# Peptides against a protein of PDB entry 9GMZ: the designs that were tried, part 112

Target 1, 343 residues: chain A of PDB entry 9GMZ
Amino acid sequence: TGFPLELLTRPATERLAYFENYTVAHPRLKEVYEILMRTIAEPAGASFIFVYGASGVGKTTLRLRVEQKLTELALPKLESDRARVPVVGIEAIAPESRYFNWKEYYTRALITLEEPLIDHKFDYGVRGISRDNFGKINVESKVVAPALRRALENALIHRHPDVFFVDEAQHFGKVASGYKLQDQLDCLKSLANMTGILHCLLGTYELLTFRNLSGQLSRRSVDIHFRRYCADSPEDVQAFKSVLLTFQQHLPLAETPNLVDHWEYFYERTLGCIGTLKDWLKRVLSDALDREATTITLKDLQKRALSVAQCQKMFKEIQEGERQLSETEADVQNLRSALGLGA

## One batch from the design tools (peptide; made by RFdiffusion4, then SolubleMPNN)

Design b2_p15_4_s3 (from b2_p15_4, 9 letters changed)
Fold by OpenDDE base, seed 5:
Structure b2_p15_4_s3 (fold): chain B 343 residues (1-343), chain A 15 residues (1-15)
Amino acid sequence: as target 1 above (343 residues)
Amino acid sequence: SELEELEEQARRLAA
């Protein structure tokens, strides 16, 4: 099974778009997907789900697949409840300033939640929030963050999504000097509690810092670790090779490139992160299509690889995150032993 | 669906 051969006669833009839209299923993605879907279906009083893992592990791909599935499952109910939105997903933006911009967050959340396709116009009860002639939300600059929060709370209650996704959620940790990171978590907790909507925060291992700060969030949160593939595990190496095999079959080129034979080089420059691998292959494919090449070579791969310095930096960040998680597991074992619960 | 195809691919890779 590979790409549709008809793509070889299509424009470079269509060939690239095919690969961009293609998702490789892999064991870690499936595992995390199943846990996340189960947790959304049966939150058991949880207000938060934390999904954390390395940058480029594939968290955005996970989010998009869950959003698609939740939308599909909701379709029969949406016919009877036209006000309902099954799922809402946003990406948190890195603040240009030293602090997280709540006004921007609430604005983006409202815009995403109240897409033009929703027939039932909701009155937010806030002056300066309107819909344009195309049904898009317009928020006037004069609208303050507390008013936008109330509008979002009302919109979330009215639309009642099964989950609210926030990707790149580590950006909530960008706090100005003198402010507490705890206050940002308390704001999110308050939003979840006031609306009754389950929140899923996806991000890097920097989310662990947030998770550890709130003992109250610990009782109402589910943690999901999206692990990378590790070269010291034969099973993980085999899974990584299988992903390379699938990608080489789905590159819309006249000659199938041999990626699998270079698996060690791919691992060295991706650290076992499938998102990083896909982004690398997208860049290489784009270059190949621009020159009307029949295949890609090792030289083409080398031209678009992350530098060794970039990989070393990323690896240090991964090792620190993995260490923090391993310490937490050891702490649980120590706690069990101290409680007289067998190891 | 695209998702069912992904679930089938994931089953093949986990086997």
Scores: peptide ipSAE 0.018, ipTM 0.492, DockQ to the pose 0.045
Fold by OpenDDE base, seed 3:
Structure b2_p15_4_s3 (fold): chain B 343 residues (1-343), chain A 15 residues (1-15)
Amino acid sequence: as target 1 above (343 residues)
Amino acid sequence: SELEELEEQARRLAA
């Protein structure tokens, strides 16, 4: 149990890369992973999966692990179907401008869908989209968003992934004043319908706005709540401590740091979000490796901790999201009661 | 596999 001891003789870059690539299995991640994998395997007519939870809860880690597993499961079939891509995952970027850049989104989606190098050349049917000698997609500046959309639709149909992931999908909601969030949803819905590809949107509790805006999308969507660990739950506290114990064993340092004894401080500065915890430890590890330190101290942790003000802001956003979900659950119970169904 | 190790680790954490 722990990191390979050989890492202690390796360069700082390799030691850091080990920790970056290391995933701690924890109960909430496992639960959401299993639900997501089952839903992808049997979507039951769903066109969308919404995975929502706190910033830094570990949604990107979830996505990457699902992508890895879907790729592994597809390997035997990829020998016979060389055109197939088992999964595609992109991160939505917050536009610098007031408007969501669909051209950039479609371009990034196309690039991601066509990497890794598949020997199968695909004709996008769009002038100004080409592949270089290395198989990398080049999109000329003259190519307009509607043409890129058609190219993406064709590519998705041809490559037929089991799921299309969009991480940080709350950025679709960052629409300029006067634009309707509904138009973004209708665009995504149209893409899913035209391609027949299941879309999984991962994001913060701001994704609940998407869920609420379209009663039609809700009928064809599966919701997955990726919960943080709560300090008021003894089980959640124990799980969080176990994660700290695992991380301290997997920090490639000569002396194992005692993280568990500081669990309350870690909880205070992560709000029970394991991704936030990992990112914090990564920063601290990087600093320690740069100094050729043998261990991590509390002072090292404090240097890279989120400020109390940052944590308070994040906590307020989490509480609002959790409240909205709790109200929705109560509404379901009230509806069931009103229908004469037992609570 | 890395995934089997993760599943086993998750089982240990849930126990």
Scores: peptide ipSAE 0.018, ipTM 0.490, DockQ to the pose 0.047
Fold by OpenDDE base, seed 2:
Order: structure tokens, then C-alpha cells, then sequence
Structure b2_p15_4_s3 (fold): chain B 343 residues (1-343), chain A 15 residues (1-15)
């Protein structure tokens, strides 16, 4: 089914919002969603889930869909347990300084955890944490990072989310020294252990550094690789074309654009990353709506495409990440062979 | 669910 035809008579803002909110189900998203939902339901002693993949593969979309589903599943229980929050999701911010700002992280986590609609007021036991008249948490500048950590630990224990999501988690790794990265990982591990709350870190292939540096985290982590579609796989090409067809049908334009016939160009400029594709189409749709255009042309696509230089840079980053994963598999095989277990 | 409907749509489009 395509977009609701009534949208053609609606304002450009509503038409754009429809497309922005529309999610294409595609094989890789479904696979990762099912694995992630299963792992959250049955963590089997895991404290961490790592979801890694290319920039623009769709990790944020995955997170939002899981958050939505966990919220829906929790609704019957939330009526009886007014203290519970089903899920918490934050985005990690790249530090402006050489050091990750834990104070800011804890503050953001606390603010996100405490929805104003939760009737059950929790006392954080920390002076300088208050609620405004709208029920939002305010953290005074005098509150130090260790106190904020204790407040977050207590809040997570009290609210008992099924999972704590951290999107763009590769930003934890932007620390100039390996020692500082280890300290960051130990801090996250300690938070997960103290609260008993499962943490899911979503990010780029830079998250693989976290896996390699913490042998202790690796034992208590589940890894999920969110792969892009590859042009050398007929199945992946077909899936990518199906995504284009679906987007084509869900662009709220008077004339359905033919995106599928240009699949190679879309692949060239997205590297098989569906998030990158969606963002591109959003920009092009916005331009088309501003012009009151009936359809999207190849020229409209070209105006908003990533440059070849941008694609080449992104592709190098993808290849390096995919290489690191392949080396890890080879290292396991080499270790098994060296142990006499056979390949 | 909305996701199951989307999955069924994706399967129909892949066929």
C-alpha cells in the first residue's frame, strides 16, 4: 500500500512529516530487531549489547522501533507499577574537550529517565536535583559527577527499565589515550553491574574498539552487527531495490517517481545504507514540496546527493570496520587451530 | 503489529 492519497491535499509540512515518520521494514532491520528484542527479553547474564554498523545504516531507526515496542509491551504492567519506566534512550554527544563529560552524561540520563508524566516522584537523595512545575528534572551546577552517578544508579534501580540505550556510543571512544577509554568502559560496566540494568550501545564500527579493549565486557556482552546491503550479493541487491520501491510508493507526490530504475545510482551514493537513503529522499522531497512539484526527477536527486568524495570517505570507513570483523573471525579460527580444536 | 504489517509488506514487495 502507498501513502494515504489524502496527503496530496495537505500542507507540505504534513506531507514531509509523513515521510519522516515512515519506516521501511527491510531484511537487515528485521533481523537485527528480532535479535535485539530477544536479547532484551532474555539477556542470559549479559550486561551489554553492542549494535554496530556503518553510519547511516539505520541504527537510530532500530532503537526507536525497539523503544516503541518495549513501551507497548509494558503498558499493562505500568498501570500496576507506576514507578516503572519500560525503556530509556539517550544519544551520546561528542565531547568538545579531550575528556568525556560524565557530569553531562549523568544529567542527560537522569533528565531522560524521569518523564514528567510519572506520578511517582522519586527522591534522588541528592541536594540540587529538583523537579520543576512541569515535573522535569533540574540539576544545579553545584552537583558533582559522583553524586549524579549515585542519583542515576538509584533512579535506574527504582525505575527498572528493560534496557538503557546509548546511541552514537562511539563518542565514548574519542578519548586521546587507551587508558582513558578503559576507564570509560569500566565506569559503564560498573553502572550496569550496580543497577542490574542491561545497557545497549549503538554506534559505528568504532565500537569494535570497546569489544577488543575489555575482555571482561566481551564475556558479558552480546554483539549485533547491523550490516549494509552489498552490491555483490544478489539477495542484498534485491532487498535494496525493494526498499527503493517501498520509498517510491510512500513519497507523498502526485506522480510516483521511478526510483528503482536508478538503483545503481542510489547504491553508489548510499553504499547500501538505508538511513542515508532515507535522509537523501527526505531532502529531495522537501525541495519538491517547496516547488509544489508533482514528482521527483533525477536532477532533483543529483542536487541533494552526497558527493563522490564523501562517499569514498564513508566507504573507506566501512571497509575498515568490515575488515576488523573479518580479522576477528580469522583470529578465532587461528586460536581454535592452535588449541587443537580444529577449524 | 505495525512492524508485522511492514514485514508482510516487505515480503510482498520482495516476491
Amino acid sequence: as target 1 above (343 residues)
Amino acid sequence: SELEELEEQARRLAA
Scores: peptide ipSAE 0.017, ipTM 0.486, DockQ to the pose 0.058
Fold by OpenDDE base, seed 4:
Structure b2_p15_4_s3 (fold): chain B 343 residues (1-343), chain A 15 residues (1-15)
Amino acid sequence: as target 1 above (343 residues)
Amino acid sequence: SELEELEEQARRLAA
C-alpha cells in the first residue's frame, strides 16, 4: 500500500506533510519500541531507561511513537483524572555556553508538563511561576534553578506521568570546568527518586559515559541499544532495502522513484540510520515538489546527500560507541566466565 | 502484529 493517490492533486505542503508524518515500521524500531513499552509498563524498580544509538538512527521517532501510544492508552483514565499527564517529553538543548543550563531545562520541562489543555491548576509553590490567560506556564527570569527544580518535582508528582522523556540527553555531559559529570547524574537521580517518575534518556553513544560513571545509576537503569543496520549482516541489508522500498511507495510523486536499486549509495550516506535516510528523502522530496517534478532522480539524491566527510565523521563516532558496547559485553562475558557461569 | 500497529498508527498520522 502506497501513499493516497489523491495527494497528487493536493498542494506541495500537504504532500510534504504526509511524508514527514509517515513512519516506516522497521525491525530495529519495532524491537526497541517493544522493549521500551514493556520497560515503561514494568520498570521493576528502575528509575532510568537509557536509549542510546547513532545520531539519526530514529530515537526521536521512537520517542514520539511511545508518547502517542502512552497518550492513547491513558485517554480513558484522563477523563476521570484531569490532573494526570500520561507522558512528558522534552529535548535537551545544547548549551550555548560550555555548561548545561539546568534553569532552562527545568523551565522547559515545566512548560511542557503544564500544557494549556490541563484544566487543573496546580500551585507550584514557587513565586514567579504563573499561568497566562491561555493557561501557558510563565516563568519569571528571577526564578532560580533550585526553585524551578522544586516546582518540577511537585509538578511531576502531581501530574504523575508514566515516563519523563529527555531527548538529546548527551547534552547533560556538557559540564563546566571543575564540575563532575557525576554531579549531573546525581542531580538527575535525585529528581527521579524524589518524584518517583521513571526517566528515559535518549541520546548518542555519549550516554554510555553516564552508564560507566555511576554504578548506582546502572543498578537502577535499563539500557536499550538502538542499533543501526549493518551492511555485513544479510538480514540487516534486507531490512534496509525493505525500508527503501516502503519509502519509495510513500513518496507522494507521480512516478515512483527506484530507491532500492541505489541501496548501497543510500547505505553509504546514512550508515544504516533510518532517521538520516528519512531526513535525506524529505529534503529531496521538498526540492522535487518545489520544481513540480514527477519523480526523484539520482542527481536529486546526490544534491542533498550528506558529504563523504560528514559520513566519515559520523561513522567514527558510531564505531567508537559500538566498540565501547562490545567491550562492555565482553566484560560481562569475562565476569561470567570468571564466576564459572557458562558464557 | 505490533509492526502492523505501528504501520496503522503511521497511516492514522498521515491521514
Scores: peptide ipSAE 0.017, ipTM 0.461, DockQ to the pose 0.047

Design b2_p15_5_s1
Fold by OpenDDE base, seed 1:
Structure b2_p15_5_s1 (fold): chain B 343 residues (1-343), chain A 15 residues (1-15)
Amino acid sequence: as target 1 above (343 residues)
Amino acid sequence: SELEKLAEEFSKPLP
């Protein structure tokens, strides 16, 4: 089991594209994928799903694979319901100011929801929103955020996706503190309530701070922790080595590199984050293909590794996030014990 | 295994 050997005769662009599109199935990804798919199918009155974990753990890969699966499962219904979109996925943009740009968010969401392939002209009820001759949504600069919100609400109701994904959702929390942060939460809550569409927010551990500001959101949310692999767990180390073994088999090179023998170095420079590992290997593969190299060496890996200083910074951010979760879990256990429910 | 089944699903290219 490995890459198609025919790739060795193909252009470097096709070899790189193969690796980019390849997803390693690994225990943590399987776990969160199954929980997420189940929660989307049976939200049980939840309005939100929060998926949080380290930067580079693989949240975007999780989203894309869930979007693919939901689309595949919806295909038979989409033939009869031409208005329906099975899933919508966007990335939240970091605010350039102390304020989240809702106008940009609503515009991007509308553009993503209203792809050209949907023959059904929908009247958004908003002047300055139109489709061009190619079916692409155009939003005039004069359209204000409240009008874009109404257009998005109407579009979400009409298209009725099973879930609305927002990647990098920690950016909703990157606003001025106090009432303004509550207003952002109330804005998201209102959008989910008005549309009846389940929202899935994926982000870093900074998303926890945002989630914890609204006890009402917490009561209508499902939490999914996308954990990294930990070197202090023998099971996690074995899973990480198995991921390295799979990646080395799926690098479209003439000679299979031995990545597994360097597992400690890979762990040191990825912190057990599989997305960080994939991105590193992608950079190294690109360099190898550009040189027409037959394999990847340790020296090639070292050239594209994150610096020790970058890893130390990322590790501190991870440890702080994991600490906050552990405190929350301890608080839940203490509450259960105090209620007589047992640990 | 269940992981192998998921690997087979993930062998499909992303759209």
Scores: peptide ipSAE 0.452, ipTM 0.936, DockQ to the pose 0.177
Fold by OpenDDE base, seed 4:
Structure b2_p15_5_s1 (fold): chain B 343 residues (1-343), chain A 15 residues (1-15)
Amino acid sequence: as target 1 above (343 residues)
Amino acid sequence: SELEKLAEEFSKPLP
């Protein structure tokens, strides 16, 4: 089953939007989705979930699909509990300074948690936080980070989401010293503990530093590795080809492009990361639609491909992350062996 | 299949 053929008569904007909103179900996404949904349903006293993987592996897509599902599942209960928000998701912003901007983080979290459509008004108990005439949260510039934190704590308690998602969470780690990174982690722990809300941090392999710095986090966290597809695995290559086949069927073009025949080139320029692949195809589709093209050619792909230098840099970052995980797994096995537990 | 079931779920547009 491909895209709805009626899209071929629709504006380029609708055709592009279809592809943007389309998600390929693939083995790694399924695995991580199921683990994440299960962990959210039964956190077993966990305060954190860490979802880590390569940049462009599809973590944001995972988040959005989980948010959608949690919202859908909560709808029957939201009729009776008008104060409840089923899920909240934000993206952490890269700090312009050497320090994470907690004020901005808390402000964005409050704005996202307090959607205009929430009929149940909540008083934050903080001067300088208000709703406008459209129900949108306004935070005055004079409001300090500790006050915003208290407002967020109160809002999270009152709205009681099943999970609080923070995408690009590696940005919490952008601190000038290891001590300050610990302070950031302690702030996050305190927020989760004070609210009783499960926090899911999604990010790059830089999130592994958070796990390693706090043995106390390790006791209250679930780790989920969102793996890329590896070219040295025949099964992973087949899964990657199947993703290409699905994407080519869901590109709203008059002529179905043959992406599968170029799988090696797609792999070379995506490193097995499906998000990177989707973003690439989206750019190429946009260009094709702008030209009223009937299909996508290899030349069109080449124009929007990541450079070899970009891919080399990304691959080095991936290899370092995968190495750190392999070392951690080896350390666990060594510990088990040293304890007289079988490998 | 379980993957097909997930594909059907993911066929819904994101909000």
Scores: peptide ipSAE 0.452, ipTM 0.936, DockQ to the pose 0.176
Fold by OpenDDE base, seed 2:
Structure b2_p15_5_s1 (fold): chain B 343 residues (1-343), chain A 15 residues (1-15)
Amino acid sequence: as target 1 above (343 residues)
Amino acid sequence: SELEKLAEEFSKPLP
């Protein structure tokens, strides 16, 4: 099914919002969605889930769709438990300084966890944490990081989400030394252990650095690789073309653009990353709507494409991540072989 | 298909 035809008579903002909110179901997204949902339902003693993949592969879309589904599944229980939050999702912010700002992290996590719409207001037992008249959490500047941590621990225990998502989690790794990275992981591990809340870290292949640093996390983590589509795989090419076909049907334009005929150009400028593709099409759609255009042309695509230099940089980052994974897989195989386990 | 079922779930707007 295509977009609702009534959108053609709607304002550009509504047409753009439709496309922004539209998610293509595609094989890689389905795979990681099902694994993630199953792992959240049955953690089997896991404290962490790592979801890693290329920038722009669609990790944020995955998170948001899982958050939506977990919320929907929790609705019957939320009627009886007004203190419960079914899921919490935050985005990790790149520290401006060489040091990760735990105070800021805990503050953001508390603000996100304690939505104004929650009927049951929790007392954190921490002086300088309050709610405004709208129920929004306010944290006074005098509140120190250890107090904010305790407040977050208490809030997570009280709200008991099925999972705590941290998107862009590679930003925890932007610490000046490997030791500090371990300390960050130990801090997160301690938070997960103290609260009993499953943590899901989503990020780039830089998250593999976290995985490699903690042999203890490996026993209590589930790894999910969100792969891009590869042009050397006929199945992946067909899946990518099918995504293009679906997007062209869901662009709210009077004339359906032929995106599929340009699949190689789309692949060249997205590297098989569907999030990058969607963001590109959003920019092009916005430009088309601003011009009251009936369709999207190749020239419109070219105006908003990533540069060849950007694509080359992104491709190098992907290749390095895929290499690290291949080494890890080889190490697992070598370990299995050394243990007398078959490959 | 299972992909079609997922597409139906994803037809819901994100909050």
Scores: peptide ipSAE 0.445, ipTM 0.935, DockQ to the pose 0.173
Fold by OpenDDE base, seed 5:
Structure b2_p15_5_s1 (fold): chain B 343 residues (1-343), chain A 15 residues (1-15)
Amino acid sequence: as target 1 above (343 residues)
Amino acid sequence: SELEKLAEEFSKPLP
């Protein structure tokens, strides 16, 4: 089934919003969704989940769909425990400075965790943290990072989410000169240990550097690789074509555009990343709606495509990440062979 | 199919 046909009589804003909120169910998303949901339900003493993959593979979409599902599953329990928050998700901001801003991170985490809809006011025990008349958290500029950390620890313990999501988590890797990346990981590890809350870090292949730095984190982490579709795999090509077919059926236009016949061009300009594909189609749909166009043409697609130079840069970053993972798999096989366990 | 079931779950608008 395609988009609701009633959308053709609706404003351009409503048509665009439909497509923005639409998620294609595809094999790689299903795989990582099921692994992530299972790991959250049964963490088996894990304190961290790492979800890594190419920029634009769809990690944010994965997060949002898991947050939605966890919220839905928690509804019956929330009636009995009004203090509980089922899930909390934030995006780590790229620091403008040479170092990660922990004060900003803790502030954003507190604001997200303590949204106005929570009836029970929590006392943080920290001067300069208050709620406004609308229940929104206000943090005074004088509040220091260690005090915000204690407030977040107490809030996480009190609200007891099943998981704490941090999207774009590679930004924790931005460390000032003379500091160690290990110290940032130890801060996160300490927060997870002090609260007993499972942390899920989503990010680029730069998260692999975090995995390799701490042999202690490796014992308490689950790794999930969100792979792109590869053109050298017939199964991956077929899955990618099926995604294009689904998107063309869900573009709220009077005439269904033929995207599938241009699959090679879509692959060339997305590298098999479905998030990049969706964002491209959103831009093209917006342009088509602004022109009151009945369909999308190849020329409309070309106008909003990533440049070849952008794709070449993204592809180099992907190849380096995929190489590091392949080396890790080879190292595991070498370790097994060296231990006499066989291949 | 299992993909169809997931598609049904994903048919709900994101908040």
Scores: peptide ipSAE 0.457, ipTM 0.938, DockQ to the pose 0.172

